# Ledger of designs, part 70: peptides against a protein of PDB entry 3NZW

Target 1, 212 residues: chain A of PDB entry 3NZW
Amino acid sequence: TTTLAFRFQGGIIVAVDSRATAGNWVASQTVKKVIEINPFLLGTMAGGAADCQFWETWLGSQCRLHELREKERISVAAASKILSNLVYQYKGAGLSMGTMICGYTRKEGPTIYYVDSDGTRLKGDIFCVGSGQTFAYGVLDSNYKWDLSVEDALYLGKRSILAAAHRDAYSGGSVNLYHVTEDGWIYHGNHDVGELFWKVKEEEGSFNNVIG
Target 2, 222 residues: chain B of PDB entry 3NZW
Amino acid sequence: QFNPYGDNGGTILGIAGEDFAVLAGDTRNITDYSINSRYEPKVFDCGDNIVMSANGFAADGDALVKRFKNSVKWYHFDHNDKKLSINSAARNIQHLLYGKRFFPYYVHTIIAGLDEDGKGAVYSFDPVGSYEREQCRAGGAAASLIMPFLDNQVNFKNQYEPGTNGKVKKPLKYLSVEEVIKLVRDSFTSATERHIQVGDGLEILIVTKDGVRKEFYELKRD

## One batch from the design tools (peptide; made by RFdiffusion4, then SolubleMPNN)

Design b2_p14_8_s4 (from b2_p14_8, 9 letters changed)
Fold by OpenDDE base, seed 3:
Structure b2_p14_8_s4 (fold): chain B 212 residues (1-212), chain C 222 residues (1-222), chain A 14 residues (1-14)
Amino acid sequence: as target 1 above (212 residues)
Amino acid sequence: as target 2 above (222 residues)
Amino acid sequence: QPTRAPQPGYRTME
């Protein structure tokens, strides 16, 4: 898995691959590793598919309950804290989760929290999570600027996942791309790695380790 | 040393069509090298045009299916006989599976039916309740033999239009029920040849807007 | 990394 999220002047970019495995077996190439918690909040998934899918869906329910009770959208901080508190209760039980909770509230601005099953909760500007995270960081860190245009930021997110998909055996399938603003998240499509790779290679002159 | 799980073999396969879905399974039940039964159905009509199979450890599979059937019953009681949608069924099954997250049902679960738009739907689950809607999925002992075949023949993976130098993929299209049944039969006959835990009989449940029908085919009994 | 080795049959997003 490779997931990433980063803040920039235009909000948040979230990009993820779509491969799931069971050992050496490719279980799926089409897994949705972004859960749309609500129109304004995204959760990313790495680790156990069931753990992430179940508890982030549960998180969505908790966020909805918050809205009903408080008549206000939940903050990214609070949403991430709910998840963090939950996984902390299961600490030692064997949950496997590496998640990012991404949203844009008026009071917080664009906000990303990293939450994992070890009980770690971190607020930050840039996170890559999964077995391919280091590959993604390599590309992302090399090209990241706060002042990226939305277009460039989207491309950078997509490109970073592509790099990880190329190098990480546990990452691949496709890139799912999101842009998060104050108005909510915008889905920017599913990009098959098989097609995207060759396109990027040709346009950039990159991936020269592969002969086309 | 205690191993609470067994393995009863078998293989299941789901394929979604445009306005239908099929869920098929062999009828062989084994333990180790012994055939317990040559006809032990493992694909079930659960009502509301939902068919289900949980393949692996039969005791767990039966328990899960029974619980789901009961869930359907209670859904009707609690919601004025409302039809359980396939997506809601999938969510429910996730909860059934994840409810035993720390002592999982040792099964690969597939359900098939029609979505709320009348389109064929197949959902597959891992033992702890992750689920995905797919066009096709093989599960069980011979899943590794069948799934790549389905990738190629249902989703047309690695197929390109002739004369395009591999630049144009074969377009996706729905398969007819007849085509799907052919693929299912070929899948299971092939799997039977190469896997000792698959054989004896093939039962196919076909879900359409008109309901569930069953087809049965003999497989090798070796 | 908050990931674990895949368990038999478990879908893992490493």
Scores: peptide ipSAE 0.307, ipTM 0.833, DockQ to the pose 0.075
Fold by OpenDDE base, seed 4:
Structure b2_p14_8_s4 (fold): chain B 212 residues (1-212), chain C 222 residues (1-222), chain A 14 residues (1-14)
Amino acid sequence: as target 1 above (212 residues)
Amino acid sequence: as target 2 above (222 residues)
Amino acid sequence: QPTRAPQPGYRTME
């Protein structure tokens, strides 16, 4: 898996691959590793598929309950804290989760929290999560600027996942791409790695380690 | 050391069509190298036009299917005989599976039916309740033999239009029920040839708007 | 409580 999220002048970019595995077996190439919690809040998934899918869906329910009780959208801080508190209760039980909670509220602005099953909760501007995270960081860190245009930021997110998909055997399938703004998240499509790779190679003159 | 799990072999697969879905399974049940039964159905009509199979450890599979059937029953009691939708069924099964997260049902679960728009639907689950809607899925002993075949023949993976120099993919399209049945039969006959835990009989449940139909075919009994 | 199931079959997003 390779997931990433970063803040920039235009909001948040979220990009993820779509491969699931069971050992050496490719279980799926079409996994949705982003949960759309509400129109303003996203969760990313890495680790155990069931753990992430179950508890992030549960998180969605908790976020909705918050809205009903408090008559306002839940903050990104609070949403991530709910998940963090939950996994902490299961600490040592064997949950496997590496998640990013990304969203926008008026009081916080665009916000990203990293939450994992070890109980770590971190606020930050840039995170890559998964077995391919270091490959993604290599591309992302070398090209990241706060002042990226939305177009460039979207491409950078997509391109970073592509790099990871290329080098990490556990990442691949497609890139799912999101842009989070003050008006909510916008889905920017599913980009099959099989097609995207050759397109990028041709346009950039990159990936020269691969011949035809 | 005691192992609470067994492996009863077998293979299942689901394929969704435009206005139908199929869920098929062989009828062989084994333990180690012994055939327990040559006809032990593992694909079930659960009501509300939902068919289900949980393949792997049969004791766990049967328990899960029974629990789901009971869930359907209680859903009717609690909601004025409302039909359980396939997506809701999938969510419910996730909870059944994840409820035993730390002592899982050792099964690969597939359900098939029609979504609320009348389109064929197949959902597959891992042992602890991750699930995904797909056009096709193979599960069980010979899943690794069948799934790549389904990728190629249902989803047309690695197929291109002739004369395009591999630049244009074969377009996705729904398969007819007849075509799907052919693929299912070819899948299981092939799997039977190469896997000792697959064989004896093939039972196919076809879900349409008119209900569930069953078909049976003989497989090799070796 | 600890898991008692074999790892094979679990879908993972490494």
Scores: peptide ipSAE 0.298, ipTM 0.824, DockQ to the pose 0.080
Fold by OpenDDE base, seed 5:
Structure b2_p14_8_s4 (fold): chain B 212 residues (1-212), chain C 222 residues (1-222), chain A 14 residues (1-14)
Amino acid sequence: as target 1 above (212 residues)
Amino acid sequence: as target 2 above (222 residues)
Amino acid sequence: QPTRAPQPGYRTME
């Protein structure tokens, strides 16, 4: 798995691959590793598929309950804290989760929290999570600037996942791309790695380790 | 050394069409190298036009299916005989599976039916309740033999339009029920040849707007 | 409550 999220002048970019595995077996190439909690809040998934899918869906329910009770959208801080508190209660039980909670509230603006099953909760501007995270960081860190245009930021997110999909055997399938703004998240499509790789290679003159 | 789990082998396969879905399974039940039964159905009509199979450890599979059937019953009691939708069924099954997250049902679960728009739907589950809607899925002993075949023949993976230098993929299209049945039969006959835990009989449940139909075919009895 | 390891073959997003 490779997931990433970063803040920039235009909001938040979220990009994830779509491969799931069971040992050496490719279980799926079409896994949705982003949960759309509400129109302004996203959760990413890495680790155990069931753990992430179950508890982030549960988180969505808790966020909805908050809205009903408080007549206001839940903050990204509070949403991430709910999840963090939950996994902390299960510490030692064997949950496997590496998640990012990304969203926008008027109070916080664009916000990203990293939450994992070890009990770590971190607020930050840039996170890559999964077995391919270091590959993604290599591309992302090399090209990241706060002042990226929306177009460049979207491409950078997509390109970083592509790099990880290329080098990490546990990452691949496709890139799902999101842009989060004050108006909510916008889905920017599913990009098959098989097609995207050759397109990028041709346009950039990159990936010269592969002879086309 | 105590092992709470067994493995009863077998293989199951789901394929969604445009206005139908198919869930098929062999009828062989085995322990190690011994055939317990040559006809032990493992694909079930659970009502509300939902068919289900939980393949792996049969005791766990049967328990899970019984629990789901009971869930359907209570859903009707609690919601004035409202039909349980396939997506709601999938969510319910997730909770059944994840409820035993720390002592899982040792099964690969597949359900098939029609979504609320009348389109064919197949959902697959891992032992602890992760689930995904897919056009096709193989589960069980010979899943690794069948799934690549389905990738190629249902989703047309690695197929390209002639004369396009591999730049244009074969377009996705729905398969007819007849085409799907052919693929299912070919899948199981092939799997039977290469896997000792698959064989004896093939039972196919076809879900349409008119209900559930069953078909049976003989497999190799070696 | 005893916790048992997940079964081989469960889906992971490593």
Scores: peptide ipSAE 0.317, ipTM 0.824, DockQ to the pose 0.077; fails the geometry check
Fold by OpenDDE base, seed 1:
Structure b2_p14_8_s4 (fold): chain B 212 residues (1-212), chain C 222 residues (1-222), chain A 14 residues (1-14)
Amino acid sequence: as target 1 above (212 residues)
Amino acid sequence: as target 2 above (222 residues)
Amino acid sequence: QPTRAPQPGYRTME
C-alpha cells in the first residue's frame, strides 16, 4: 500500500493506490483505500483491510452522530481523536491500521492527522503511509512546495503514488486522487497504473530503467 | 498444538453479468486426503434473491450462512418484510465476520445477487469481513488457479485490440449468461484436473430478476 | 483478546 496526503496553498491532496494482498497473492487491484466520511472529511486506509474498513466506517457513523447531536460538523482533530482512542483501546489485540484523517473545517482549515494502531496520532502537513511510503516520499519531498498550483499538486500526488507502485510490490492497481478545499473534497479520478505509467514515462522522459 | 480449524477444500466462483449473477461451487467436501462427500452443496439461496457461499472450514461456513439467513429473517420482521438489498446484505455479513475478528470464521465468503438497479452484483469477503463488490471472484482451494483465468476472460486483462501495438485495450463488456456458464464450467473442469480438493460435482446458482435457478454438472470423481 | 489463527487469508494493504 501507498497512501499520501499533503497540505499546500490550495488545500489538501490525497492520493492512494488500490492493491490488496494476502502474502504473495494479489487479492485485489481495485480496493478503495479512501473513505469519504463526509463532504469535507476523508480517511485513508493501510494495513489490515477489514480493520480499516470496519473501523473507519464506524468512524463515519460517529462523525455523523456528532453532526446530529451538535448540529455542527465534527472537527478533524476530534474525528481523528475518536479513531485514535478506539484503536488505543485495542492496543495489543492485533489491529493493523495506518490511517490519515484529512479534512477541512472553518475552525481548523485544511488539516491532516496521522493515526495508527500503535496509538500514534500526529498532526502534520505531509504524510506517506504504507509499504511504499518511502518511494512516495522520494518523489514527494523532492518536488513539494507550499506554493504548488492545484494542477501541479494533483500531479505530484499522483506521480508519487505511481513511483511507489512501480517499486513496491505491495502497491499498484490504480491511483485514486482527491483534492480537499474549503468547499469539500473533489474526486479526481481513478488512474490505472498500467496506463498511467507509460503516459508519464513518455511525457516526462522518466522511468528510464524500463525499456518501452 | 490444537488447531480449531479444519479445511474442507472445495472452490467457489462468482461472476456478475449485466442483469444477472452466478455463484458456483463444487460439491466435494474433503478432510486431508479423504473425500467426506461427493455431494455436499455449499452455495445457498438465502432469500431476497441473495445467494451465498462461505468456503473453507465447512463448520464455520455453515454457521455463517445460518446466521445470515437468520439475519434476513429478522430483517423482515423488523422492517415490514422489506427486501434486503445486496449492498445491505454485504454490510451485514461484514459485521457477522468482524464480530469474530479475534476468532475468525475460516472461510472465503462470496455473495451474489442484483443491486437496486437490477444489475448483477458479486461481493467477496475475507475471513474477518473486508469486502468489495467485483465483477468476478474465485474462492477456496483452487482460487489461485481460477482467478487469473477470470481476470483474463471476464475482465479481459492483458488483452488488446489486434493491430494496435498494445495501445488499445480490449473493451470491457458484459457477458451473457451462456458465456458465463461456459466460463464457470471451464474453470471448474480445469481446476478439477489440477487440484485434488475440487471435483465430483458443480452446482451453479443463477440469480435473475425472476429468481434463483440452479444448474448441476458432473465433475471428475477421481 | 488474543487473535486465533493470525492472518489466515486476510486481505492486507501493506
Scores: peptide ipSAE 0.324, ipTM 0.816, DockQ to the pose 0.081

## One batch from the design tools (peptide; made by RFdiffusion4, then SolubleMPNN)

Design b2_p15_1_s1 (from b2_p15_1, 10 letters changed)
Fold by OpenDDE base, seed 5:
Structure b2_p15_1_s1 (fold): chain B 212 residues (1-212), chain C 222 residues (1-222), chain A 15 residues (1-15)
Amino acid sequence: as target 1 above (212 residues)
Amino acid sequence: as target 2 above (222 residues)
Amino acid sequence: QQPPQFAPATQEVWL
């Protein structure tokens, strides 16, 4: 898996691959590693598929309950804290989760929290999570700036996942891309890595380790 | 150390069509190299037009299916005989599986049915309850032999339109029930040739708006 | 991180 999220002047970009594995077996190329909790809040998945899917779905329920009780959308801080508290209670039980909770509230603005099964909860502007995270960071860090245009930011997110898909055997399939703004998240499509790779290679003149 | 799990072999396969779905399984049950039964069905009609199979350790599979059937029963009691939708069934099965997260059912679970729009649906689960809706899935002993074939023949992977220099993929389309049955039969006959844990018989459950029907075919009995 | 192997034929899925 490779997931990433970063804040910039235009909001938040979230990009993820779609490969799932069981050892050397490619279990799926079409996994949805982003949960759309509500129109303003996303969760990303890395680690054990069941752990992530189960608990982030549960988180979605908790967020909805908050909205019903408080008559207000849950904050990104509170949503991430709920998840963090949950996994911390299971510390040592063997859960495997690397998650990012990304969203927008009027109170917080665009916000990203990293939460993992070790009990770590971090607020930040840039995170890459998964077996391919270092490959994604290599591209993302090299090109990131706060003042990116929305177009450039979307491309950078997509391109970073592509780099990870290329180098990480456990990442691939497609890139799912999101842009989060004050108006909520916008899905920017599913980009098959097989097609995207050749397109990017041609347009950039990159990936010269691979012949056409 | 005590190993609580066994492996009873076998293989299952689900394929969704436009207005139907199929879930098929061989009827061989084995332990190690010994055939326990040549006809032990592992694909079940669970009611509400949902078919289910949990392949791997048969004791766990049977337990899971029984629990799900019971869940369907209670769903009717609690919700005035409302039909359980396939997506709700999938969620329920996730909870059944994940409820044993720390002592999992050793099974690969597949269910098939129709979604609320009447379209064919197949859901597959790992042992601890991660699930995905797919057009096709093979599970069990020969899954690795069959799944690549399904990628090619159901999802048309690595197929391109002639004369396009590999730039235009073969368009996705639904398969007819007859085409799907052919693929299922070819999958299992081929798997039987290459895997000792697959054979004897093939049972196919076909789900349509009219209900569930069963077909049976002989497989190699060696 | 490697997916846990419960038995030879079935493994947990990892992302």
Scores: peptide ipSAE 0.457, ipTM 0.808, DockQ to the pose 0.356; fails the geometry check
Fold by OpenDDE base, seed 2:
Structure b2_p15_1_s1 (fold): chain B 212 residues (1-212), chain C 222 residues (1-222), chain A 15 residues (1-15)
Amino acid sequence: as target 1 above (212 residues)
Amino acid sequence: as target 2 above (222 residues)
Amino acid sequence: QQPPQFAPATQEVWL
């Protein structure tokens, strides 16, 4: 898996691959690694598929309960804390989760929290999470600027996942791309890695390790 | 070292059509190199036009299916005989599986039915309850032999329009029930040839708006 | 307890 999220002047970009594996077996190329908790809040998934899917769905329920009880959307801080508290209770039990909770609230603005099954909870502007994270960071860190246009930011997110899909055997399938703004998240499509690779190679003159 | 799990072999396969879905399984049940049964059905009609199979360790599979059937029953009791939708069934099965997260059911679960729009639906589960809706999925012993075939023949992977120099992919289209049945039969006959844990018989459950139909075909018995 | 890895299809799926 490779997931990433970063803040920039235009909000948040979230990009993820779609490969799932079981050992050397490619279990799926079409897994949704982003949960849409509400129109303003996303969760990303890396690690055990069941752990991530189950508990982030549970998190969605807790977030909805918060809205019902408090008559306002839950903060990104609070949502991420709920998940962090949950996984911390299971510390040592063998859960495997590397998640990002990304969202926008009036109080916080665009916000990203990293939460993992070790109980780590971090607020930050840039995170790459998964087996391909270092490959994604290589591209992302090289090109990231706060002042990126929305178009360039979307491309950078997509391009970083593509790099990880190329180098990480456990990442691939497609890129799912999101842009989070004050108006909520916008889905920017599913981009097949096979098609995207050749397009990017041609347009950039990149990936010259592949002859064609 | 003590192993609480067995492996009863077998293979299952689900394919979703436009207005139907199929879930098929061989009827061989084995332990190690011994055939326990040549006809032990592992694909079940669970009511509400939902068919289910949990392939791997048969004791766990049977337990899971029984629990799900009971869940369907109680759903009716609690919700005035409301039909359980396939997506709700999938969520319920996730909870059944994840409820044993630390001592999992050692099974690969597939369900098939129709979604609320009347479209064919197949959901597959790992042992601990991750799930995905797909057009097709193979599970069990010969899944690695069948799944690539389904990628090619159901989802038309690696197929291109002639004369396009590989630039235009073969368009996706739904398969007819007859075409799906052919693919299922070809899958299982091929798997039987190459895997000792697959054979004897093939039972196919076909879900349509009119209900569940069963078909049976003989497989090699060697 | 983790199930033994008999076949890829029966293994836990990872992202």
Scores: peptide ipSAE 0.444, ipTM 0.810, DockQ to the pose 0.514; fails the geometry check
Fold by OpenDDE base, seed 4:
Structure b2_p15_1_s1 (fold): chain B 212 residues (1-212), chain C 222 residues (1-222), chain A 15 residues (1-15)
Amino acid sequence: as target 1 above (212 residues)
Amino acid sequence: as target 2 above (222 residues)
Amino acid sequence: QQPPQFAPATQEVWL
């Protein structure tokens, strides 16, 4: 898996691959590694598929309950804390989760929290999470600027996942791309890695290690 | 060290059509290299136009299917005989599986039916309850032999329109029930040739708006 | 973390 999220002047970009594996077996090329918790809040998934799906879906329910009880959308800080508190209760039990909670509230603005099954909870502007994270960072860190246009930011997110898909055997399939703004998240499509690779190679003159 | 799990072999396969879905399984049950039964059905009609199979360790599979059937029963009691939708069934099965997260059911689960729009639906699960809706899925012993074939023949992977120099993919389309049955039969006959844990018989459950139909075909009994 | 050891047909899925 490779997931990433970063803040920039235009909000948040979230990009994830779609490959799932069971050992050397490609279990799926079409897995949804982003949960749409509400129109303003996203969760990303890396690690054990069941752990991520189960608990992030549970998180969605808790966020909805918050809205019903408090008559206000849950903050990104509070949503991420709920998940963090949950996994902390299971500390040592063998859960495997690497997640980013990304969203917008009026009080916080665009916000990203990293939460993992070790009990770590971090607020930050840039995270890459998964087996391909270092490959994604290589591209993302080299090209990241706060002042990126929305178009350039979307491309950078997509391109960083593509780099990871190219080098990480456990990443691939497609890129699912999101842009989070004050008006909520916008889905920017599913981009097959096979097609995307050749397009990017041609347009950039990159990936010269591959003949074709 | 004591191993609480067995492996009873077999293979299952689900394919969704436009207005139907198919879930098929062989009828061979084995332990190690011994055939326990040549006809032990592992695909079940669970009511509400939902068919289910949990393939791997048969004891766990049977337990899971029984629990799900019971869940359907209680859903009717609690919700005025409301039909359980396939997506709700999938969520319920996730909870059944994940409820044993630290001592999992040793099975690959597939369900098939129609979604709320009347479209064919197939959901597949790992042992601990991750799930995905797909057009097709193979599970069990010969899944690795069948799944690539389904990628090619159901989802048309690596197929391109002739004369386009590989630039235009073959368009996705739904398959007819007849074509799906052909693919299922070819899958299982092929798997039987190359896997000792697959054979004897093939039972196919076809789900349509009119209900569940069963078909049976002989497989090699070697 | 190592996935639970399942037979290939029943292995835990990882993301």
Scores: peptide ipSAE 0.457, ipTM 0.810, DockQ to the pose 0.386; fails the geometry check
Fold by OpenDDE base, seed 3:
Structure b2_p15_1_s1 (fold): chain B 212 residues (1-212), chain C 222 residues (1-222), chain A 15 residues (1-15)
Amino acid sequence: as target 1 above (212 residues)
Amino acid sequence: as target 2 above (222 residues)
Amino acid sequence: QQPPQFAPATQEVWL
């Protein structure tokens, strides 16, 4: 898996691959590693598929309950804390989760929290999570600027996942791309890595380790 | 160390069509190298046009299916005989599986049916309850032999339009029930030839708007 | 990070 999220002047970019594995077996190339918790809040999945899918779905329910009780959307801080508290209760039980909770509230603005099954909860501007995270960071860190245009930011997110899909055997399939703004998240499509790779290679003159 | 799990072999396969879905399984049940039964069905009609199979350790599979059938019953009791949708069934099965997250059911689960739009649906689960809707899935002993074949023949992976120099992929299209049955039969006959844990019989459950139909075919008994 | 292997066909799926 490779997931990433970063804040920039235009909000948040979230990009993820779609490969799932069971050892050396490619279990799926089409997994949705982003949960749409509400129109303003996303969760990303890395680690055990069941752990992430189950508990982030559960998180969605908790977030909805918050909204019903408080008549206000849950904060990104609170949503991430709910998940963090949950996984901390299971510390040592063998949960495997590397998650990002990304969203926008009027109080917080665009916000990203990293939450993992070790009990770590971090607020930050840039996170890459998964087996391919270092590959994604290599591209992301090299090109990131706060002042990126929305178009450039979307491309950078997509391009970073592509780099990870190329180098990480456990990442691939497609890139699912999101842009989070004050108006909520916008899905920017599913980009098959097989097609995207050749397109990017041609347009950039990159990936010269591969002969087409 | 105590090992509570067995492996009863077998293979299952689900394929979704446009207005139907198929879930098939062989009828061989084994332990190690011994055939326990040549006819032990492992694909079940669970009601509400949902068919289910949980392949791996048969005791766990049977337990899971029984629990799900019971869930269907209670769903009817609690919701005025409302039909359980396939997506809701999938969510329920996730909870059944994940409820034993720390002592999992040793099974690969597949369900098949029709979605709320009447389209064929197949959902597959790992032992602890991750799930995905797919057009096709193989599970069990010969899954590694069958799944790539399904990728090629159902999802048309690595197929291109002739004369396009590999630039135009073969377009996705739904398969007819007859085509799907052919693929299922070819899958299982081929798997039987190469895997000792697959054979004896093939039971296919076909889900349509008219209900669940069963077909049976003999496989090699070696 | 290796998924638990119950059996080749019943291995836990990882992202």
Scores: peptide ipSAE 0.444, ipTM 0.807, DockQ to the pose 0.387; fails the geometry check

